# Designs tried in a protein design run: peptides against a protein of PDB entry 3V4O. Part 222

Target 1, 234 residues: chain A of PDB entry 3V4O
Amino acid sequence: DQPLAKDKVALLIGNMNYREHPKLKAPLVDVYELTNLLRQLDFKVVSLLDLTEYEMRNAVDEFLLLLDKGVYGLLYYAGHGYENFGNSFMVPVDAPNPYRSENCLCVQNILKLMQEKETGLNVFLLDMCRKRNDYDDTIPILDALKVTANIVFGYATCQGAEAFEIQHSGLANGIFMKFLKDRLLEDKKITVLLDEVAEDMGKCHLTKGKQALEIRSSLSEKRALTDPIQGTEY

## One batch from the design tools (peptide; made by RFdiffusion4, then SolubleMPNN)

Design b2_p30_2_s2 (from b2_p30_2, 12 letters changed)
Fold by OpenDDE base, seed 5:
Structure b2_p30_2_s2 (fold): chain B 234 residues (1-234), chain A 30 residues (1-30)
Amino acid sequence: as target 1 above (234 residues)
Amino acid sequence: MVEIDVSKLSKEEQEEWKKRLEELEKLLEE
C-alpha cells in the first residue's frame, strides 16, 4: 500500500561565509537547487544561508515545531563540518577557530528530537566533511535513539573523508548535489534512490577514491520523498 | 566541504564543470 505523509517539511541550511574558516560557495547554489526540487515534491521548505550558532539552533527549533506524528522531515546541510565518534557536527559561520562541539550542532541530537515527534520519516542529507576534529576531544554522551525504523542518512562523503565542491568563475557546485539532483524526483524508496546516486557519483573520476556517498538507514517501509500527503488531492 | 582547485583539472574537465556552473548560474538568475 502507498505510504502517506501527514506533511512534508524540510530545513535546508547552507553555510558559506565563515568568519574564521575558509569560505565556501557551493552551498548557495546547492540549497537553491534542492529547494526547488523539494518544492516540486510538495515539501514545505525553509532555506537559510550563513547562520550563526544562535540562528542555527533557532532554525532547528522552529523546524522541530513543524514536525509531528507521521510528518516527513528532511534536514539538509551544506557547509563545514566534522565527525567525532560517529557524531556529525554542523559548523556555524561564527564558529571559532578551532571549533569544538559546544560551538556546533550535533545532527544526532536533532535526530533524537525528531524521533520524539513521532515523524513518519527522517532524512538527513549532510554535505560536509566527516574528518575527525582533533581540537575537540569531547566524547559526546547522547541519549539512546528509539527504534523507529524511519531514519535515512545520506552522507556526501564516507567517514573520515572530505566532501568537495568545485568552483569556477565565482560560482560553485557540490559534488554531492550534482548527482543528487538527477535522481531526487524519482518515485523510489529513498534508500534505493540514494543508492543510485551513490553509483552515479562513483563514476565521477574527479572524486574517485576521495569522496564516496554513504547511506546509513533503518527504514523498514517503502517510503519515498514522492509519497503523497495524506488528505490532499493531486 | 573542500574546494577543488579547478586549475589542476584537465581542460576537458574544466570545460565540463564550467558548463554545469553556467547552467546553474542561469537558474539562479530566474
Scores: peptide ipSAE 0.203, ipTM 0.734, DockQ to the pose 0.466
Fold by OpenDDE base, seed 3:
Structure b2_p30_2_s2 (fold): chain B 234 residues (1-234), chain A 30 residues (1-30)
Amino acid sequence: as target 1 above (234 residues)
Amino acid sequence: MVEIDVSKLSKEEQEEWKKRLEELEKLLEE
């Protein structure tokens, strides 16, 4: 009855040192903490910081090569981003000001490619703002997604809102990761886990009314990050 | 992401966050 993963692979990207945009600090610590946690969950983790557009595209390509039928794929991104017409865009550090969709990576396109690999689970954890980019009027024509019922989006903030980091004395921590880290190792369906994180985050007075975790999912099976890898003993 | 202005927090809250961040810094150095 226990769901099994053929393998578990994660790509973590943290962009901080933007050339033409405000610099961030939290992604460094957040990526580090998440890396350690996912490794405890037996994920194969690739963690990268401050990626250009070219480097980000290459990283995604390499990540996709590790995906196959039944593999759990997790993509985490911390940095600048925006959302236009329901499409999420991750902003590379070398993106111009203003940036457009052509300069960024579309998460939904990555999802489409993951579906082609017949993955067992697709998890996106997006710690970025989701405000509309008024400088980009492009409406991308995306291929229709398949009905795979194995998709989970964890947005650090709700649509049209911002994701926050707290800084003090040169250090920073993301609000999303602050609460995610306390629950991530729990043996629960990933959507249930994220729902609990949402409740915890809701108690934070600093971001009350400004940042709220949003979960979008189509997950027909009780899949958890703690699910064992097929052929392995734990 | 957007930076939160910590100046809007109480001194007690600021110290709490400072302590947390310092602990994280130590972990990163190991």
Scores: peptide ipSAE 0.231, ipTM 0.749, DockQ to the pose 0.446
Fold by OpenDDE base, seed 4:
Structure b2_p30_2_s2 (fold): chain B 234 residues (1-234), chain A 30 residues (1-30)
Amino acid sequence: as target 1 above (234 residues)
Amino acid sequence: MVEIDVSKLSKEEQEEWKKRLEELEKLLEE
């Protein structure tokens, strides 16, 4: 009686080698880990690293082409970002300093496009900072989203806060991914799963008071990443 | 994301994350 996915498609973007901003390292490992996990969940995964604005836009376009009615779409982003007026912006590696919305990809715009595809589930996992960009005074006017009740946002951090990575000996790991990976394969409603991740992360002394997972969702059905693909046997 | 300076962490925390990262290194080598 569980929901079925027509297909499962994921786009994972990890930006590290920024030209005009501090370089990151965690996205490399985080994207790798998440790729392996999502493949175990039978997602078709496209993983890309260090994308320019042009490349990111193209990647999103290609991702959207893979979406259709009933398809589960998952977008994961690890890198620099900001949030203005409730809109999340992913920062390409070639973004200027300071960057503005015109240089970045708006997640909510992508969501709008995903809705047009009549997807079965839209999941956004955003491992980025959510601080206000004071250099961008643009007030975005976005079209109203449809009431699809199939949207889940997993923010690595709460509004106005930062997402962190830990580096040691040339490697780095995102704190969000550290906890997400332990539960991602569980057969649970995605919002419930993320809530458990939030609790786990809340026990981390390193980011206590600095980073907290935020879940924003409108999900009326018990949809899980483990939901089987229509026509397949498990 | 923002990098956390490991040197600002307790020794115990440093060791924990060191272990985590070492495990990740092994994973990447597979």
Scores: peptide ipSAE 0.232, ipTM 0.771, DockQ to the pose 0.449
Fold by OpenDDE base, seed 1:
Structure b2_p30_2_s2 (fold): chain B 234 residues (1-234), chain A 30 residues (1-30)
Amino acid sequence: as target 1 above (234 residues)
Amino acid sequence: MVEIDVSKLSKEEQEEWKKRLEELEKLLEE
C-alpha cells in the first residue's frame, strides 16, 4: 500500500552572515532551491536565513508545533556546524568564537522532540561540516531515542569531514544541494534517493576524497518525499 | 561549510559551475 503522510512540514535554515565566523554564501541559494522543490512536493515550508540562537530555537519550537502523528517532518540546515560524540550541532550566526554546545542547537535533541510527536517520517538534511569541535569537551547526555524506524539522516559529508560550497562572482552553491536537487522530486524511498545522490556526488572531482554523503537511517517503510498527503486526491 | 575557490578548478569545471550559478542568479531575480 502507498504510504500516506498526514501532512508535510519542512523547516529550512540557512546561516551565512556569521558575526564571529567566516561568512558563507551558498545557504542563500541552497535554501531557495530546496524551498521550491519541497513546495512542489506539497510540503509546508518555512525558510529562514541568518538566525541567531534565540531565533533558531524559536523556529524549531514553531516547527515542532506543526508536527503531529503521521506528519512528515524535514529539517534542512546549511551553515557552520560540528559533530561531537555523534551529536550534530548547528551554529547560529551570533555564536561566539569559539562556540560551544550551549551556543548551538543539537540535532539529536530536535529528533527526540520530533519522535514525541509520533511523526510518520523524520528527515534531516545537514549541509554542514562534521568535524570535531576541540573547544567543546561537553559530553551531551541525551535521552534514549525511541525505536520509531522512521528516521533518515542525510549528511552532506561524512563524520570528521567538511562540507563544501563553490563560489563564483558573488554567488555560491553547496555541493550537496547541487546533486540533491536533481533527485529530490523522484518518487523513490528517501534512502534510495539519497543513495543515488551519494553516487552522483561521489563522481564529483572537486570533492572526491574530501566530501562524501553519509546516509544514516532506520527507515523500515518505503517512505518517500513524494508520498501523498492523506485526504488529498492523488 | 568550507568555500572552494572556483579559480582553482579546471576550465571545464569553472564553466560548468559558472553556468549553474548564472542560472541560479536568474531564478533569484524572478
Scores: peptide ipSAE 0.202, ipTM 0.736, DockQ to the pose 0.447

Design b2_p30_2_s3 (from b2_p30_2, 9 letters changed)
Fold by OpenDDE base, seed 1:
Structure b2_p30_2_s3 (fold): chain B 234 residues (1-234), chain A 30 residues (1-30)
Amino acid sequence: as target 1 above (234 residues)
Amino acid sequence: MVEIDVSELSEEEQEKWKERLKELEKLLKE
């Protein structure tokens, strides 16, 4: 039987104009392009750019309010980030230099909250570096995650590595999004889709040995972004 | 993310990415 989504909600965050860190360019276009694609998939999309810590937390809170049982939730982030002890941290534009975990948003914490909503699918697309932050020695104590078997992480890069964007004449595009956009509308299990993206990206000579897509999933059902919304006819 | 200028790429790669960026530019203007 075809899996159904009660609803589809996506929060897209692109941080570029950092106050105390190198500015980025790709998130602008990447968020825009992904927004258009997800809307074609009938996602309710909230796209935000250049969020402070306060604004990011508020955005996540509002996003969570839109989640409910059976809802597909997708969080996309493009910007600076780091990973410590297996936890991914999204860096707000007003983060200090150096930033610490208390200045950032922990993705795993968001996941925990999403699980409490009994979502049908939790997808995280993280277009950020995953290098360790040496200035943050804090070991987060996170609540144990539930076994929901509906979690998919698409990391633009592997652990300890960087994610890249290519820029020319003031415009930039993330490498992750370049390949993701070609597959995103395919009616395939999301993990299969991302695996194909990984293969496509793996053929890119530019990022060979530097950036590799990592998929982390416990998805036990054939859930796709193309899954129809319950109550709708296609 | 880390920014890479297109000029740091090979000529072949430069052309590919320039084309991609042109497409994106058009998208933004729509």
Scores: peptide ipSAE 0.334, ipTM 0.840, DockQ to the pose 0.442
Fold by OpenDDE base, seed 2:
Structure b2_p30_2_s3 (fold): chain B 234 residues (1-234), chain A 30 residues (1-30)
Amino acid sequence: as target 1 above (234 residues)
Amino acid sequence: MVEIDVSELSEEEQEKWKERLKELEKLLKE
């Protein structure tokens, strides 16, 4: 009864050097660390830093081309972001100030496209703020999602809150990644794994009342990042 | 994301994060 993945593909995006917004530092290390971990899990990993809108859209398109029926898809994003009306928006480095939805990539739109690929698992790890963008009052009209029961969202912070990075002497680390990295290799259902990460992060006095991990999932099967790839024995 | 400088934290928290950052620095050099 061991779930199998046809393949495992991950796209990691870390945006730091924003042109019109505060620069970040943690995505560099966080993407690198996560890349190494996911490779240990036999993911095919594409890691990209400081993407423009055009580059981000292209990266997502290429990522989608690697997805197919039964494939595990994981999208990780670290950078600036916002959430309006339940929709998560990733901010490219060349986004204007203020940015609007048309300047950003909507995660839910990506999810829709992933569903069309009939993936076995869709995991989103979003290390970004989830505050409302008051400069964008556009209500997005999204296509209805399919009922695939294979979706997991790991938000670094709860709705309406901020995600933080700790910086010292030119180097920074995201709080989310600090705790995620300790659990990521565990052979557990991904929702259970993230729940444990949430508890670990909850013990951090620094972020109490400021940042809390939120898990949203519709996952009917015991899917884990450690699930073997079909045709391969571990 | 929002950046927090380690100097804004308590001494206890500063030490914890400094150790983490040192570890990450080593990782990047590998």
Scores: peptide ipSAE 0.292, ipTM 0.815, DockQ to the pose 0.444
Fold by OpenDDE base, seed 5:
Structure b2_p30_2_s3 (fold): chain B 234 residues (1-234), chain A 30 residues (1-30)
Amino acid sequence: as target 1 above (234 residues)
Amino acid sequence: MVEIDVSELSEEEQEKWKERLKELEKLLKE
């Protein structure tokens, strides 16, 4: 039977103009392109750029308010980030140098909050580096996740590795988005879709051995981004 | 993310990425 979404909501964050860290360029284009694609999938999309810590936290809070039972939630982030002890941290543009977990937003904490909303699907697309932050020795203590079997992580790169963007003449494109955009509209289980993206990206000679898409999921149902919204007629 | 300048790529790769970036530039102007 065709899975149905109560609604489909996405929050896209692209951080580029960091105050104390190298500036990026790709998030602008990547967020824009992904926004258009997700809207074609009938997602309600909120796209934000260059968010401070305060603004990021507010954006996440507002995003969570849009989530409810059966809602498909998608969080996309492009910017600086790091991963410590399996926890992903998104870096706001006003983060100090060096930054610590207290300055950043933990994705797994957001996931926990999404689970509390009893969402139908939780998708995280994280286009950021996943190297350890040596300046942050804090061991995060996170609340245990519920067994919801509706979680999909698409990491632009594997653990301990970097995510790359290619720039020319003031414009840049992330490697991850370059390949994701070609598959995103396909009517396939999201994990299958991402697996195909991984294979496509794997053929890129530039990032071979340097960046590889990682999929981490607990998805017991054949849910796709193309799943129709319940009660809607198209 | 880590930025790579297109000039750091091979000539063949440079052309491919330049084309992609031009495409994206058009999208941004829409």
Scores: peptide ipSAE 0.300, ipTM 0.814, DockQ to the pose 0.444
Fold by OpenDDE base, seed 3:
Structure b2_p30_2_s3 (fold): chain B 234 residues (1-234), chain A 30 residues (1-30)
Amino acid sequence: as target 1 above (234 residues)
Amino acid sequence: MVEIDVSELSEEEQEKWKERLKELEKLLKE
């Protein structure tokens, strides 16, 4: 009766030191904290910082090699980003100003590739802004997604809005991670867990009316990050 | 993401965030 994962693999990317865009600070601490938490959940975690386009594409390729039938895949991204026509784009540190889709990684394309691996669960946690990029008028033609009913998107902010970080004396913390950390280890369906995070974030006076967690999911099974790995004893 | 400096917050909020950041700093040193 207990849902099982064949394996659990996570790729965490934090981009801060952009060449042609404002530098960020929170991804350093947020990636580190999330890494520790996911390891407690028995995820195999690869954490990378300040990736160029080439390095990001390679990291995703390597991540995909670790995925297989029934594997839980989690992708976390903290950095600059944008959303055009429902497609989320992660911005590499060497992206030009202005950047276009050709310079960035499309999350939905990654999802398509994950589906081809017949994963058991696909979780995307995107701590990035979701504003429209006016300098990119390209309408990408994406491959059709399969009906797998195992997809969860946790957006740090709602469509068209910004995600924030609080900084002082060279250190920063993302608003999303501040609240996610308190719930991440709970044994609950991932969508329920994120819903509780959304409520907690909603009580934050600072970001009220500016940043709100958005959950998009098609998850037909009660899958949790705490689900045990098949063949292992805990 | 967009950066917000602690100095832009109320004094009460500043103290809360400074404490949070201190906790994170300790975590990074472990």
Scores: peptide ipSAE 0.346, ipTM 0.844, DockQ to the pose 0.419

Design b2_p30_2_s4 (from b2_p30_2, 14 letters changed)
Fold by OpenDDE base, seed 2:
Structure b2_p30_2_s4 (fold): chain B 234 residues (1-234), chain A 30 residues (1-30)
Amino acid sequence: as target 1 above (234 residues)
Amino acid sequence: MVEIDVSKLSPEEQEKWKKYQEELKKLAEL
């Protein structure tokens, strides 16, 4: 009764070298670590760094081409971002200052497109701030999502809060990834896994009261990142 | 994301993060 994935595909985006915004450092290492872990889980992983708006949109398009019925899709993003009216926006490196929704990629729009592919699982891991962008007064008109019951959001931080990275001796890591990597390979329902990560993160004195993992899910099946791919033998 | 100033942390916490960073550095070099 083990759930099966038709395939497993992940797109990892780490934006650091922003032109008009503060530069980040953690996404480099975080993307690298997550890439290695997901490959161990037999994901086909595309990892990209410092994407412009055009490149990000293309990357998403290509990612979507790899999705199909029953495929597990995972999108990871590390970089600047914001959340307006429940919509998450990933900020490309060439985004203007201030950036607006038209300059950014809406995660919920991507989700909609993923649903159209009839994926088996849609996982979003968003390591970005979730503060409101006051410079963006647009109210997104999003199409209604289908009831697929296969959606999991792992927000590195709670709504209205910031996601943090820590730097020491020239290296930086995201707080979220620090804890995620320790559990990512566990054979557990993805929501359960993330819940454990949340607890681990909650014990971190560095971010107490500042950053908390938020899990938003509509997952009616026991789907795990460790689920085997259809037709494969282990 | 926002950078945390490690220098404002306790010495114990700083050491923990230092070790973590060293581990990551090794991984990045692989």
Scores: peptide ipSAE 0.197, ipTM 0.649, DockQ to the pose 0.437; fails the geometry check
Fold by OpenDDE base, seed 4:
Structure b2_p30_2_s4 (fold): chain B 234 residues (1-234), chain A 30 residues (1-30)
Amino acid sequence: as target 1 above (234 residues)
Amino acid sequence: MVEIDVSKLSPEEQEKWKKYQEELKKLAEL
C-alpha cells in the first residue's frame, strides 16, 4: 500500500551573509526554489535566511514542535559547514573565525530529536562543504540512535569535499539544487530520486572530480516526498 | 560552499550556464 504521511513539514535555512567568513549568494535562490517545490508537494515550509546561532537554534526548536508521530520532516541547509568524525555542523552567520562546534548546530543531534518525535520520515539535504575543521577537536558523544529505518541524508558533496555555487550576472545557484529541482516532484522513493540526481550531477563538467552527491540512508519503506497526507484526497 | 566564477569557465560551460540562467528567469516570471 501507498505510505501515508500524517503531515509534511520542512525547515529550509540559507546562510549567506556571514560576518567573519566568505559571503555566499546561492542560498537565496536555492531556498526560494526549494520552497516553491515543497509547497507543491503539500509541505508546510518554513524558510529562513541569514540566521544567527540563536536564531538557528530557535528555528530548529520550532521545527521540532511541528513534528509528531508519522510526520514527514525535511531539513534543508545551504551555507558554510564542516564535518568532523561523521558529524555535520551547520555554521550560523555570526559564527566566529575560526568557528567551533559550540558555535554551530550539529545535524546528528537534530536527527536524534526528530526520532524522539516518532516521525514517519526524516530527510536531510545538506548543501555545504564537508571538509574537516582542524580548529575543532571536539568529539561529540551522542546517544545511540533508535532503529527507525526512516532516515535519508542527501549530501551535496562527498566527505572531505566542497560544495560549489555558480555565480553569473548577479545570480547564483548551488550545483546540488540545480539538479535536485528537476527531480524533486517525481513520485519515487526518495533514495531512488536522489540517486537519479546523483547521476545527473555526475554528468556535469563543472564539478567533475570536485563535487559528488552522497546518499546515506536507512529507509526500509518506499516513502516518497509525494506521499499523500492522511485524510486528504488526491 | 565555494563560489565558482562563470567567467573563468570554458566557453562550452559558460553557454550551458547561460541556458540555465535563462530557465531561472522564466521561472521567476511565473
Scores: peptide ipSAE 0.228, ipTM 0.718, DockQ to the pose 0.403
Fold by OpenDDE base, seed 3:
Structure b2_p30_2_s4 (fold): chain B 234 residues (1-234), chain A 30 residues (1-30)
Amino acid sequence: as target 1 above (234 residues)
Amino acid sequence: MVEIDVSKLSPEEQEKWKKYQEELKKLAEL
């Protein structure tokens, strides 16, 4: 009855010290907090900060090597980003100004590769802005996704909007992570969990009308981050 | 992400965020 994961693997990327773009602060704390929480959920977590394009691509490749049939894969990204034509792009720290899709990593491409691994669950938590990049009018030609019904996107903000961080006295925290961390350990279907986070975020007067969590999913099973790993269940 | 300007918040709100940041700092030092 209880869904089982073959294994649970997470890649967390926080980009802050951009060379040609505004520097950020929240990813440091947010990645740290999320790392600790996911480890409590028995995830194998790789956390990386301030990655160049080459390093990000390499990190994704290594992450994919850890995925296999039935494995839960989670990708978290905090940094600059944009969304063009439904495709999400993560911006490396060495990206030029302006950046283009060729300088960035497309999340949907990563999803395609994850599907090829026959993963049990694919979760993307994207703490980045989702505004269109007007300097890039290229329409990416992506391979069609398979119908796996095991995909969950948690966007820190809605389409066309910005994700925010708040800082004081040298430390910063993202609004998304502030609310996510309070519920992440709950034994609930991941989409239900994120929905509750969305409600909590909605009560934040600082970002009301500016930032709203968006959940996009195709998840036909009651999968939770708390699901036990096969062979280790009691 | 975009930074929220804390200076635009009320003094009460600023104090709340300050306390929160101090708590985070303590946790990071452990």
Scores: peptide ipSAE 0.223, ipTM 0.693, DockQ to the pose 0.444
Fold by OpenDDE base, seed 1:
Structure b2_p30_2_s4 (fold): chain B 234 residues (1-234), chain A 30 residues (1-30)
Amino acid sequence: as target 1 above (234 residues)
Amino acid sequence: MVEIDVSKLSPEEQEKWKKYQEELKKLAEL
């Protein structure tokens, strides 16, 4: 009883060269590595770097156009971000300082749109900080999510905490990606896979007590990133 | 994301990172 995907599509966004915020380095390598891995998993991958608000919105729109009933959708983001009232916001490179929700992309809004596409699996891998933005007092009124039981969030860090990157001699990698990459190709339920990544991260002394992977899932089926695409299974 | 400066880590930690960085360099050259 192998679950099947109608197709597998991923959008990877790495923002580094912020205009009004500290520049990052890890997203470049992280996006590259994840791209290669997801392609090995037969994902159609669109990888983009240093997107403005306009470009990010367009990228998401284009990504959504590739989604349809039964399609596996994966969104990866590496960059600056924040979380207010349980909503995750991705920060474009041209965001002002301070940024507000109107300048950013809300992940939960994207999820809502993905649900409308009747996707088979929705995976969000968010490699960003999850601290509250005190400059944004807006309480977003989001439409209620459907109960689709196919949603998985992999947060690089726990709520209210920071996500870290390590760099030396011009090369950098996110802590999350460092551990994720070692297990991403495993044929396991995505939540199980992420749980193992969480354990690996937990053994890292560099981020012990500072960064912990958080998994939020309503996935009720044994769905894996390795699931074959319909029509290509043996 | 917040940057961790490897130069501020212990020698043991730095060595581990250097090894990892070498792997990353190989990937970047591909």
Scores: peptide ipSAE 0.250, ipTM 0.742, DockQ to the pose 0.423; fails the geometry check

